Peptides against a protein of PDB entry 8PQO. Designs and how they scored, part 35

Target 1, 252 residues: chain A of PDB entry 8PQO
Amino acid sequence: VLLKEYRVILPVSVDEYQVGQLYSVAEASKNETGGGEGVEVLVNEPYEKDGEKGQYTHKIYHLQSKVPTFVRMLAPEGALNIHEKAWNAYPYCRTVITNEYMKEDFLIKIETWHKPDLGTQENVHKLEPEAWKHVEAVYIDIADRSQVLSKDYKAEEDPAKFKSIKTGRGPLGPNWKQELVNQKDCPYMCAYKLVTVKFKWWGLQNKVENFIHKQERRLFTNFHRQLFCWLDKWVDLTMDDIRRMEEETKRQ

## One batch from the design tools (peptide; aimed at target 1 F106 I110)

Design b1_p19_3_s3 (made by RFdiffusion4, then SolubleMPNN; from b1_p19_3, 13 letters changed)
Fold by OpenDDE base, seed 2:
Structure b1_p19_3_s3 (fold): chain B 252 residues (1-252), chain A 19 residues (1-19)
Amino acid sequence: as target 1 above (252 residues)
Amino acid sequence: ELTLKIILGAILKYLESKF
């Protein structure tokens, strides 16, 4: 088992982020070929647990159509089915990812707190001390080009080049986080993403777990660069606008 | 090994579709 807490600082408020996240997820889905194909929604309902109120979803991603034919033919039963269970109670979110074939031997858990700070809180997810001491805190700087793979880099999604017309935010220079505290008119937040990866496969646990973390970090980095650079597209939207857009998308 | 590669591929495809 390998745990890392990714801390993503953004020059947006917690409330803004909620809109931006939903917009960016929807936009990214539109830009990806084959998005949504093979997704089965088993459950989509409100929940209440331990004072947490939100929306619970259980989805199965049937990936048979996303792999080559020969892979599909050789795949054991359940190997290409990914289960996603999500508890969305913004500003808290939890996602649990499992695979039918691996059963309890595979787990990706992503727990996110969105806080109006600069990523300075320790153990925001309230782990036991023994567990917390094994968690690596990883800061993702969306302005740091060195954290982006060349194949993922797009100039139009570079926070170091982007200037928001609507808000005046950006571009983000090398010391943007330090300078942010002096900009009283610019909100900020941190997404604390505790990622737990378990991959129990004899002799390969550490290798695979580290690999999955690398992929998660890559995804988080790219997503939040997009979120910021798309600020002018979503900053004036309300949650009602987002809900309407989601309903319209469901009808198509 | 083949099964492992298939599963890892599935995981990656899922992750890529999510974001």
Scores: peptide ipSAE 0.465, ipTM 0.919, DockQ to the pose 0.755
OpenDDE base, seeds 1, 3, 4, 5: peptide ipSAE 0.056, 0.053, 0.445, 0.461; ipTM 0.741, 0.739, 0.914, 0.918

Design b1_p19_3_s4 (made by RFdiffusion4, then SolubleMPNN; from b1_p19_3, 13 letters changed)
Fold by OpenDDE base, seed 1:
Structure b1_p19_3_s4 (fold): chain B 252 residues (1-252), chain A 19 residues (1-19)
Amino acid sequence: as target 1 above (252 residues)
Amino acid sequence: DLVLEIILGSVLSYLKSKF
């Protein structure tokens, strides 16, 4: 098991981020082919547990049609079915990813707190001390080009170059986070993403777990760079606007 | 998690491009 807490600081408010995230996910998903195919929504309902209220979703991603026949033929039963269970109680969110074949030997859990700070809180997810001491805190700086793979880099998604017309935010210089403290008119937040990865196969555990974390970090970095650089596209939208957009998409 | 959907989408896109 490998745990890392990714802390993504953004010059947006927690409330803004809720809109921006939904917008950016929708935009990013449009760029992905086949992302909506083979998705079965088993559950989509409100939940209430231990004072936490939100939306619970259970989705199955069926990959059978997305892989070649020989892969499908070789794949054990359930190996191509990925289950995603999500508890969305923004500003808290939890996602659990499992596989039917791997059962307890495979787990990706992503727990996110969105806080109006600069990533200074320790153990925001309230882990036991013994567990917390094994968590690596990883700061993602969306303005740091060195954290972006060359193949992922796009100038139009570079926070160090982007200037928001609507908000005046950006570009983000090397010391943008420190400067935020002195900018009273610029909100900020941190997404604390505790990622738990378990891949319990002998000889492959560390390799796969580290690989998954690498991909998660890459995703978080690119996504939030996009989110910020798309600020002018979503900052004036309301949650109702987002809901309408989602409904319109469903009707198509 | 919306982020996971992006990851899965990327994986699916990769698979489609490769096969």
Scores: peptide ipSAE 0.048, ipTM 0.728, DockQ to the pose 0.080
OpenDDE base, seeds 2, 3, 4, 5: peptide ipSAE 0.037, 0.038, 0.045, 0.038; ipTM 0.723, 0.731, 0.732, 0.727

Design b1_p19_4 (made by RFdiffusion4)
Pose (drawn by RFdiffusion4):
Formats: C-alpha cells, sequence, structure tokens
Structure b1_p19_4 (pose): chain A 252 residues (1-252), chain P 19 residues (1-19)
C-alpha cells in the first residue's frame, strides 16, 4: 500500500481555508445536473476523542441513476454504492471512501492537517517512524503552470492571472512563497493531505494506487487553483453564511 | 469528488467483467 502526503501551500489563512473549501465544493458542483440526488446520509452525529472533537458522518452515493442502463445491469451488487465516512474536526479531517462490493479491499483515505505554516513540518500526522519513512512528500504549487494538464488549463482559474478585488492578493508569481516569508500581512497556510490508497484485488495494487494518486494530485491542483481564483466570491463569508447557504440548498 | 466516485465504480465494474 502506497502513502503520499500532498502539501498544498496557500495564500489564505486556516480560518479562510475552511470557508473557501466549503464554498468551492458547492460552487464547482453547481453545473452538475445529477448532484444531490442519490446522496444518502446514514449517520450524522457529534464525536469526541482525545483532543479531536468534531462531526462524524456516514454517507452513501448511489450511482445507479447516473450510469447507463447496461452498466447498472452488469455491475455486481453494491459496486455502484460508494461509501464515504468522514470525521470533521477542522483544522483536522479524515475521510474514508469505499465501495460496497469491494468492501474494505478498495479504500481511499485522506487525512488532512491544516496548519498556519509554509509546509515545513515533518510527519505532521505523527505516523510510526518506519511507516513515515515510506511516505513521499509531494508539493502542489498553485502558481506553477507546468503542474497543470493542458486540457485542464483555464485562464479564468489561473492564479498567475488573477488579482483579488477584496484582498488585492495575486497574481501569483514563482516567488510568491518567498514573498510570504518576507511579508508581515498576507496570511498563509498549508494543507497536509496524507492519502492512502488500497486496492487488494487481482494483483493490481500498484497500478490502481498509482493511477489514483496521479488523479488525486491533479484534482488537488485544479481545485486549489479554482479556490484561489474565487477568493472574491467567498473571502467575505463567515461559517454562518456557509451553513445558511447549505440550508438554502436543502429545500429542493 | 463525483469524479473520484465514478473512477472507483468504473474500476470495480470493468475489472469484475474482465476477471
Amino acid sequence: as target 1 above (252 residues)
Amino acid sequence: MMERFFMMAAITVSLYLLY
């Protein structure tokens, strides 16, 4: 099983990231016809354990209505049921994604620490030493064009070409992280996203784990580029504003 | 997020039919 820590250094604060991430998930999913239908909340409750106080959820995403009929008929029972178990104690969160048919043999786990630093901490997740020694640290720079697939590139989602009206932050150049250390004002943080991918069937552990990690890097990059370029849309929101927008979207 | 779910479902369904 392969583990990688993706470090996403951002010119926002940890407090700001919480609101911005919630807004961005909802906004990026605004054009998807077929969002919300088929989402099932099995469990939604508070939890507390040794310093980590938060909210636990168990959700199922039924994909039967979103795939062609032949895919629904050919799919083994439960293969189209995606389970997500989440522990949200921001600035820490853990999510575990499984498939009902694959049980625990196909697993994607993301454990994230959101810290007010420039991604300089080592083993922020406090792994056992030997296990930590086998974790590759991968840095995601949202200003670096070379880290974006050309088919994914959108000028309107390029931090190199965006300046915030409300904050004046951006555009981001190759030295933006350096200018953060030499700055006393603009906030910054790093999301330490430790990703574990497990695929135990058919001897395809390596191929699937690598494919999933490459896709997770692409997604983390594109998502956080979008997040920064949407600063003007969400930076003035509070958590109460986010919860209100959630209830609003709940009516339908 | 939805893309990840589709990737997981596609992997499961296609490899079950193959094997």

Design b1_p19_4_s1 (made by RFdiffusion4, then SolubleMPNN; from b1_p19_4, 11 letters changed)
Fold by OpenDDE base, seed 2:
Structure b1_p19_4_s1 (fold): chain B 252 residues (1-252), chain A 19 residues (1-19)
Amino acid sequence: as target 1 above (252 residues)
Amino acid sequence: MMELYKLIADIVINNYLKY
């Protein structure tokens, strides 16, 4: 098992981020080829548990059409079915990813707290001390070009070049996080993303777990760069606007 | 088997938030 807490600082409020996240997910989905092919939604309903209220989703990703033929032919039964269970109770979210074949030997869990701070809270997910001491804190700087793979880099998604016309935020220079403290009119938040990866297979555990973390970090970095650079597209939207957009997209 | 799960992880991780 490998645990890392990714801390993503953004020059937006927790309330703004809720809109920006939903908008950016929808926008990113439009830019992907192949759409939602192979995604089965089993459950999509409100939930209430232990004072937590939100939306619960259960999806199955059928990867048979997404893998090469030789992989499909050699894959054990259930190996290409990925289950995603998600609890969205913003500002808290939890996603659990499992595989039918691996059962308890495979887990990706992503737990996120969105806090109005600069990533300074320790153990925001309230792990036991013995577990917390094994968690690596990883800061993602959306302005740091060195954290972006060359193949993922786009100038229009570079926070170091972008300036919001509507808010005046950006561009984000090398010391933007330190300077943000002195900008009383600029809100800020941190997404604390605790990622738990388990891949219990002899000789492969560390290699696969590290690979998954590398891909998660890549995803978080690229997504939040987009979210910030798209600020002028979503900052004036309300949650009701987002809900209308989602309903319109479902009818298309 | 290792390559299979790397491929699965790559596909899922890059797309799960988009669906």
Scores: peptide ipSAE 0.034, ipTM 0.715, DockQ to the pose 0.070
OpenDDE base, seeds 1, 3, 4, 5: peptide ipSAE 0.028, 0.034, 0.036, 0.032; ipTM 0.664, 0.712, 0.724, 0.682; seeds 3, 4, 5 fail the geometry check

Design b1_p19_4_s2 (made by RFdiffusion4, then SolubleMPNN; from b1_p19_4, 10 letters changed)
Fold by OpenDDE base, seed 2:
Structure b1_p19_4_s2 (fold): chain B 252 residues (1-252), chain A 19 residues (1-19)
Amino acid sequence: as target 1 above (252 residues)
Amino acid sequence: MMELYFLIANLTINNYLKY
């Protein structure tokens, strides 16, 4: 089991981020080939538990069409069915990913708190001290070009070049986080993403767990660079606007 | 195998997609 807490600082408010995240997820999904093909939604309902209120979703991702033929032919039954259970109670979110074949030997859990700070809170997810001491805190700087793979880099998604016309935010220079504290009119937040990866397979555990974390970090980096650089597209939208956009997308 | 886990990672960002 490998745990890391990714801290993503953004020059947006917690309330703005809710809109921006939903918009950016929808937009990113449109840009991906294959869309929602192979996604089965089992449950999508409101929930209330221990004072937490939100939306619960259970989805199955059937990956048979998304993997090479040789992988599909060699994969055991259920190995290409990924279950995602998600509890979305913004500003708290939890996602649990499992696989039918690997059962208890595979887990990806992502727990996110969105806080109006600069990533300075320790153990925001309230882990036991024994567990917390093994968590690596990883800061993602959306303006740092060195954190982006060359193959993922796009100039139009570079926070160090982007200037928001609507808000005046950006470009983000090397010291943007330090300077942000002095900008009274610029909101900020941190997404604290605790990622737990378990891959219990002899000889491959550490390699696969580290690989998954590497991919998660890459994904978080690229996504939040997009979210910021698309600020002018979503900053004036309401949650009702997002809901309408989602409904329109479902009808297409 | 590595490609599969990359796909899983991409799906985690799409958590908020309402299919």
Scores: peptide ipSAE 0.036, ipTM 0.711, DockQ to the pose 0.055
OpenDDE base, seeds 1, 3, 4, 5: peptide ipSAE 0.031, 0.037, 0.038, 0.037; ipTM 0.669, 0.721, 0.728, 0.720; seeds 3, 4, 5 fail the geometry check

Design b1_p19_4_s3 (made by RFdiffusion4, then SolubleMPNN; from b1_p19_4, 8 letters changed)
Fold by OpenDDE base, seed 5:
Structure b1_p19_4_s3 (fold): chain B 252 residues (1-252), chain A 19 residues (1-19)
Amino acid sequence: as target 1 above (252 residues)
Amino acid sequence: MMELYFSMAELTVTNYLKY
């Protein structure tokens, strides 16, 4: 098991981020060909548990059509079915990813708190001390080009180049986070994303767990760079606007 | 309650398949 807490600091408010995240997810999904193909939504309903209220979703991602033929032919039954259970109680979110074949031997859990701070809280997810001491805190700087793979880099998605016309935010210089504390008119937040990865196969555990974390970090980095650079597209949107966008996406 | 069609996990799956 490998745990890391990714801390993504953004020059937006927690309330703004709720809109921006949903917009950016929808927009990013549109850019992916066949994004909705092979997705089966089993459950999508409100939930209330232990004082937590939100939306619960259970989806199955059928990957049979998305993997090479040789992988499909060699994969055992259930190996290409990924289950996603998600609890969205913004500003808290939890996603659990499992596989039918691997069962308890495979887990990706992503737990996120969105806080109006600069990533300074320790153990925001309230882990036991013994567990918390094994968590690596990883800061993602959306303005740091060195954290972006060359193949992922787009100039139009570079926070170091982007200037928001509507808000005046950006571009983000090398010391933008340090300067942010003195910019009273600019809101900020941190997404604390605790990622738990378990791949319980002897000889492959560390390799696969590290690989998955590498991909998660890459995803978080690219996504939040997009989110910021798309600020002018979503900052004036309402939640109703987002819902309409989702419905339009479902029809595609 | 807010309904979500797409999730960050879906983007993750897509990312895994692309790269």
Scores: peptide ipSAE 0.042, ipTM 0.732, DockQ to the pose 0.069
OpenDDE base, seeds 1, 2, 3, 4: peptide ipSAE 0.039, 0.038, 0.040, 0.036; ipTM 0.722, 0.733, 0.725, 0.727; seed 4 fails the geometry check

Design b1_p19_4_s4 (made by RFdiffusion4, then SolubleMPNN; from b1_p19_4, 10 letters changed)
Fold by OpenDDE base, seed 5:
Structure b1_p19_4_s4 (fold): chain B 252 residues (1-252), chain A 19 residues (1-19)
Amino acid sequence: as target 1 above (252 residues)
Amino acid sequence: MMELYFLIANLVVNNYLKY
C-alpha cells in the first residue's frame, strides 16, 4: 500500500472551484473519443452518513472496448470491469476504485478536502498517527513547467502565461503563492487529495503502485492547469448552467 | 497492463461527470 497526499494550490475560492471542476471535467470529456461508452451507472442517489450529506454514485466502467485487442483477448473474466464508488459531499469527496477480478488485491482510494488555505494543514483527513507518518505530502505547483511532461504541455494551458480578463488573475510567476497572501482580492484554496493505492501482487506491488501515483500526479497537474486557464469560461457560470451542460453532454 | 492502469487513473479524474 502506498499513500500520498497531493496538495494542489489554486488562485480560486472553494466555491468557485466547485463550478470550475465540473466545467473542466465536462470540457475535457468532450475531447475524449468514446464519451460515456462502456459506463454503466448502477446507483445515483443522495446519502447521509455521520453528518456528511451528498450524492453517492456507483458506476461500472467496461474497458473491453478501450484496451488493445491483445489485452482484451488475454484478460481474465472481470479484469476489465472497474467499479467506481463515489461520495460527493463537496467540499469533501471520496472515490473508491476496485476491480472484479483482483477483488481485495486492488484498491485506489482518493479522498479530497477543499480548504481555503495554502496547503498548510497537516493530516486534514484525520488519519491515525501511525498511518499519517507514512504519507508523503506532494505539492503540485500549476505554474511550474518542470512538473509538466513535454508531450502534455500546451501554451494555452500554461498558468505562467495566462491572464484572466474577467478576474485579472495571472499570470502566475515563480512566487505566485507567496504573493497571494498579500492580495486581499484574490481568493485561494488547496485541494488536499489523499491517494491510497493498493496492488497486492507479489513482485509487482511497488512498480504498479508507483506507476498509478505517477499517473495520478500527472493527471492532477494537467487538470488543474486547465481549470485555471479556463477561468474566464466558467467563472460566471452557475451550478444550473453546469447541470445543463452535463445533460447536453449525455445526449451526445 | 500499464495501459490499463493509465485508463483507470483517467477514469478516477473524470469521476465528476454525472450520468
Scores: peptide ipSAE 0.037, ipTM 0.704, DockQ to the pose 0.055
OpenDDE base, seeds 1, 2, 3, 4: peptide ipSAE 0.032, 0.032, 0.036, 0.036; ipTM 0.670, 0.671, 0.715, 0.710; seeds 2, 3, 4 fail the geometry check

Design b1_p19_5 (made by RFdiffusion4)
Pose (drawn by RFdiffusion4):
Structure b1_p19_5 (pose): chain A 252 residues (1-252), chain P 19 residues (1-19)
Amino acid sequence: as target 1 above (252 residues)
Amino acid sequence: SMERFFMMAALTVSLHHLF
């Protein structure tokens, strides 16, 4: 099983990231026809354990209505049921994604620490030493064009070409992280996203784990480029504003 | 993400029929 820590250094604060991430998930999913239908909340409760106080959820995403009929007929029972178990104790969160048919043999776990630093901490997740020694640290720079697939590139989602009206932040150049250390004002943070991918069937552990990690890097990059370029849309929101928008979207 | 869910479902369905 392969583990990688993706470090996403951002010119926002940890407080700001919480609101921005919630807004961005909802906004990026605003054009998807077929969003919300098929989402099943099995469990939604508070939890507390040794310093980590938060909210636990168990949700199922039924894909039967979103795939062609032949896919629904051919799919082994439960293969189209995606389980997500989430522990949200921001600035820490853990999500576990499984498939009902694959049980625990196909697993994507993301554990994230959101810290007010420039991604300089080592083993922020406090792994056992030997296990930590086998974790590759992968840095995601949202200003670096070379880290974006050409088919994914969108000028309107390029931090190198965006300046915030409300904050004046951006555009981001190759020295933006250096200018953060030399700066006393603009906030910054790093999301330490430790990703574990497990695929135990058919001897395809390596191929699937690598494919999933490459897709997770692409997604983290595109998502956080979008998040920064949408600063003007969400930077003035509070958590109460986010919860209100959630209840609003709940009516339908 | 919804994309990740589709990738997981596609891998599960396709590899079950392949093997």

Design b1_p19_5_s1 (made by RFdiffusion4, then SolubleMPNN; from b1_p19_5, 10 letters changed)
Fold by OpenDDE base, seed 5:
Structure b1_p19_5_s1 (fold): chain B 252 residues (1-252), chain A 19 residues (1-19)
Amino acid sequence: as target 1 above (252 residues)
Amino acid sequence: SMELYFSIANLTVENYLKF
């Protein structure tokens, strides 16, 4: 098992982020071919547990059409079915990913708290001390070009070049986080993403767990660079606007 | 559909398959 807590600092408020996240997911998905193919939604309902109130979803991703033919032919039964259970109680979110074939030997869990700080809270997910000592804190700086793979880099998604016309935020220089503290009119937040990865196949545990974390970090980095650089597209939208957009998309 | 992505934001398995 490998645990890392990714801390993504952004020059937006927790309330703004709720809109921006949903918008950015929708926008990013438009550019992807084959989106939604092989996805089965089993459950999509509100939930309430231990004071946590939100939306619960259970989806199955059937990956048979998304892998090479030889992989599909050799894959054991259930190996290409991924279950995703998600609890969205923003500003808290939890996602659990499992596989039918691997069963208890495979787990990806992502728990996120969105807090109005600069990533300074320790153990925001309230792990036991013994568990917390094994968690690596990883800071993602969306302005740091060195954290972005060359193949992923786009100038239009570079926070170090972007200037928001509507808010005046950006571009983000090397010391933007320190400067943000002195800018009383600029909100900020941190997404604390505790990622738990388990892959209990002997000889492959460390390799696969580290690989998954590498992909998670890459995804979080690129996504939040987009989110910030698309600020002018979503900052004036409300949650009601997002809901309307969702309903309109469902009708198409 | 947007519903598929809105449920878990940027944490969908489909998003992981982009890489």
Scores: peptide ipSAE 0.037, ipTM 0.730, DockQ to the pose 0.064
OpenDDE base, seeds 1, 2, 3, 4: peptide ipSAE 0.037, 0.038, 0.027, 0.029; ipTM 0.732, 0.737, 0.682, 0.694; seeds 1, 2, 3 fail the geometry check

Design b1_p19_5_s2 (made by RFdiffusion4, then SolubleMPNN; from b1_p19_5, 11 letters changed)
Fold by OpenDDE base, seed 5:
Structure b1_p19_5_s2 (fold): chain B 252 residues (1-252), chain A 19 residues (1-19)
Amino acid sequence: as target 1 above (252 residues)
Amino acid sequence: SMELYFSIANLTVTNYLKY
């Protein structure tokens, strides 16, 4: 088991991020070929449990068409079916990913708190001390180009080059986080993403767990660079606007 | 559909396919 807490600092408010996240996910998916292929939505409903209120989703990702033929031919039954259960109670979210074949030997859990700070809170997810001491805190700086793979880099998604016309935020220089504290009119937040990865196959545990973390970090980095650089596209939208967009898309 | 994305706030490994 490998745990890391990714802390993504953004020059947006927690309330703004709720809109921006949903918009950016939708926008990024438009450019993806086959993004929805093989996805089955089993459940999508509101939930309320222990004071937590939000939206619960259960999806199955059928990856048969997403892997090479030789992998598909050799894959055991159920090995290419990924279950994703998600609880969206923003500003808290939890996602649990499992696999039918591996059962308890495979788990990806992503728990996110969105807080109006600069990533300074320790153990925001309230782990037991023994568990928390094994968590590596990883800071993602969306302005740091060195954290971006060359193949992922796009100039139009570079926070160090982008300036929001609507808000005046950006470009983000090397000391943008420190400068942000001095800008009273600029909100900020941190997404604390505790990622738990378990892959209990002998000889492959560390390799696969580290690989998955590498991919998650890459995803978080690229996504939040997009989110910021698309600020002018979503900052004036409301949650109601997002819901309307969702409903309109469902009708098509 | 957009439902696939609006129903979940967390990014996941499966979302990596978009990159």
Scores: peptide ipSAE 0.044, ipTM 0.726, DockQ to the pose 0.057
OpenDDE base, seeds 1, 2, 3, 4: peptide ipSAE 0.034, 0.037, 0.035, 0.059; ipTM 0.725, 0.730, 0.728, 0.752; seeds 1, 3, 4 fail the geometry check

Design b1_p19_5_s3 (made by RFdiffusion4, then SolubleMPNN; from b1_p19_5, 9 letters changed)
Fold by OpenDDE base, seed 4:
Structure b1_p19_5_s3 (fold): chain B 252 residues (1-252), chain A 19 residues (1-19)
Amino acid sequence: as target 1 above (252 residues)
Amino acid sequence: SMELYFTIANLTVTYYHLY
C-alpha cells in the first residue's frame, strides 16, 4: 500500500472550485475520445451517513473497447471492468476504484478535502498517527512548468501565461502563492487529495503502485491547470447552470 | 501482464476524472 497526499493550491475560493471542477470535468470529457462509451451508471442517488450528506454514484467502466486487441484477448474475465464508487459531499469527496478480477488485491482510493487555506493543514483526513507517518505530502504547483510532461503541455493551459479577464487573476509567477497572501481580494484554497493505492501482486506491488501515483499526479496537475485557465468560462456560472448543462448533455 | 495492468492503471485514472 502506498499513500500520498497531493496538495493543490489554487487562486479560487472553495465555492468557486465546486463550479469550476464540474465544468472542467465536463469540458475535459468532451475533449476525450469515446465520450463516455463503456460507462455504465449503476447507482446515482443522494446519501446520508454519519452526518455526511451528498451524492453517491456507482459506475462501471468497461474498458474492452479502450485497450489494444492483444490486451483484450489476453485479459482475464472481469479484468477490464473497473468499478468506481464515489461519495460527493462537497467540500469532501471520496472515490473508491476496484477491479472485478483483482478483487481485494487492487484498490485506488481518493479522498479530497477542499479547504480555504494554503495547504498548511497536517492530517486533514484525520488518519491515525502511525498511518499518517507513512503519508508523503506532495505539493502540486500549477504554475510550475517543470511538473508538466512535454506531451501534456499546452500554452493555452499554462497558468504562467494565462490572465483572467473577468477576475484579473494571473498570470501566476514563480512566487504567486506568496504574493497571494498579500492580495486581500484574491481567494485561495487547497485541495487535499489523499490517494491510497494498493496492488497486492508479489513482485509488481511497488512498481504498479508508484506508477499509478505518477499517473494520478499527472492527472491532477493537468486538470487543475485547465481549471484555472478556463476560469473565465466558468466563474460566472452557477450550480444551476452546471446542472442544466449536464442535463442537456445527457439528452444529446 | 505488466502491459495490461499499466493500461488499466492509465485508463482508470483518466476515467475517474473525465467521466
Scores: peptide ipSAE 0.035, ipTM 0.714, DockQ to the pose 0.071
OpenDDE base, seeds 1, 2, 3, 5: peptide ipSAE 0.033, 0.034, 0.034, 0.035; ipTM 0.709, 0.709, 0.712, 0.717; seed 3 fails the geometry check

Design b1_p19_5_s4 (made by RFdiffusion4, then SolubleMPNN; from b1_p19_5, 12 letters changed)
Fold by OpenDDE base, seed 4:
Structure b1_p19_5_s4 (fold): chain B 252 residues (1-252), chain A 19 residues (1-19)
Amino acid sequence: as target 1 above (252 residues)
Amino acid sequence: SMELYKLIADLVVNNYLKF
């Protein structure tokens, strides 16, 4: 088991981020070929538990059409079915990913708190001390080009070049986080993303767990760079606007 | 195998961010 807490600081408010996240996910999904193909929604319902109120979803991703033929032919039954259970109670969210074939030997859990701070809180997810001491804190700087793979880099998604016309935010220089403290009118937040990865196969555990973390970090980095650079597209939208856009997308 | 894990990671992040 490998745990890392990714801390993503953004020059947006917690309330703004809720809109921006939903918009950016929808936009990113449109840019991906086959994003909705092979997705089965089993459950989509409100939940209330232990004072947490939100939306619960259970989805199955059928990957048979998304893997090479030889992989599909060799894959055991259930190996290409990925289950995603998500509890969205913004500003808190939890997602659990499992696989039918691997059962308890595979787990990806992502727990996120969105806080109006600069990523300074320790153990925001309230882990036991023994567990917390094994968590690596990883800061993602959306302005740091060195954290972006060359193949993922796009100039139009570079926070160091982007300036929001609507808000005046950006471009983000090397010291943008320190400068935020002195800018009374610029909101900021941190997404604390605790990622737990378990791949309990002998000889492959460390390799696969590290690989998954590397991919998660890459995705978080790219997504939040997009979210910021798309600020002018979503900052004036309401949650009702987002819901309408989602309904329109379902009809297409 | 690496492509499968990459696909899983992509799906996880995209859907976790949406929900």
Scores: peptide ipSAE 0.036, ipTM 0.713, DockQ to the pose 0.059
OpenDDE base, seeds 1, 2, 3, 5: peptide ipSAE 0.034, 0.033, 0.035, 0.037; ipTM 0.702, 0.698, 0.712, 0.718; seed 5 fails the geometry check

Design b1_p19_6 (made by RFdiffusion4)
Pose (drawn by RFdiffusion4):
Formats: structure tokens, C-alpha cells, sequence
Structure b1_p19_6 (pose): chain A 252 residues (1-252), chain P 19 residues (1-19)
């Protein structure tokens, strides 16, 4: 099983990231016809354990209505049921993704610490020493064009070409992280996203784990580029504004 | 979206692994 820690250094505060991430998930999914239908909340409750106080949820995403009929007929029972178990105690969160048919043999776990630093902490997740020694640290720079697939590139989602009206932040150059240390005002944070991928079937552990990690890096990069370029849309929102927009979207 | 694509990748792999 391969573990990698993706460190996403951002020119926003931790407080700002919480609102921005929630807005961005909802906004990026605004053009998807077929969103919300098939989402099943099994469990939604508060929890508390040794300093981590938060909200636990168990959700199922039924993909039967979103794939071709032959895929629905051919799919082994439960293969189209995606389970997501989430513990949200921001600035810490853990999510576990499984497939009903694969049970626990196919697992994607993301554990994230959101910290007001420049990604300089080591083993922020407090792993056992030997296990930590086998975790690759991967840095994601949202200003670096070379980290974006050409087919994914969009000028309107490029931090190198965006300046915020409300904050004046951006555009981001290759020295933006250096200018953060020399700066006393603009906030910054790092999302330490420790990703564990397990695929135990058919001896395909290595191939699937690598494919999933490459896709997770691509997604983390594109997502946070979008998040920064949308700073004017969400930076003035509070958490109450987010909850209100959630209830609004709940009516339909 | 990011999450939707991840769900489809998990489901696709599970369908192919089952077959």
C-alpha cells in the first residue's frame, strides 16, 4: 500500500480555506446534470474523541442512474454503490471512500491537516516512524503551469493570470511563496493531504495505487487553481452564508 | 467535478475487477 502526502500551499488563511473549499465544491459541480440525485445520507451525527470534535457522516452515491444500461446490468452487485465516510473537525478532516462490492479491498483515504504555515511541518499526521519513512511528500504549486495537463489548462483558472478585486491578491508568479515570507499581511496556509490508496484484488495493487495517486495530484492541482481564481466569489462569505446556500440548494 | 470523477473511477475499477 502506497502513501503520499500532498502539500498544497495557498495564499489564503485557514479560516478562508474552509469557506472557499465548500464554495468551490458546490460551484464546480454547478454544471453537472445528475448531481445530488442518488446521494443517500445514511448517518449524520456529531462526534468527539480525544481533542477531535466534529461531524461524522456516512453517505452512499448510487451510480446506477448515471451509467449506461449495459453497465448497470453487467456490474456486479454493489459495484455501483460508492460509500463515503467522513469525519469533519476542521481544520482536520478524514474521508474514506469504498465500493460496496469491493468492500474494504478498494479504499481511498484522505486525511488533511490545514495549517497556517508554508508546508514546512514533517509528519504532521503523527504517523509511526517507520511508516512515515515510506511516505512521499508531493508539493502542489498552483502558480506553476508545468504542473497542469494542457487539456486541463484554462486561462480563466490560471492564478498566474488572475488578480482579485476584493483582496488584490494575485497574479501569482514563481516567487509568490518567497514573497509570502517577506510579507506581513497576506495570509497563507498549507493543506497536508495524506492519501492512502489500497487495491487488494488481482495483484493490481501497484498499478491502481499509482493511477489513483496521479489522478489525485491532478485533481488537487486543478481544484486549488480554480479555488484561488474564484477568490472574488467567496472570500466575503462566512460559514453562515455557506450553510444558508446549502439549505437553499436543499429545497429541490 | 473532482469528487464525481473519483466516484466514477472507483466504480469503473470495481466493475472491471468484478468481471
Amino acid sequence: as target 1 above (252 residues)
Amino acid sequence: SMNTERYFRVAAIAVLAGL

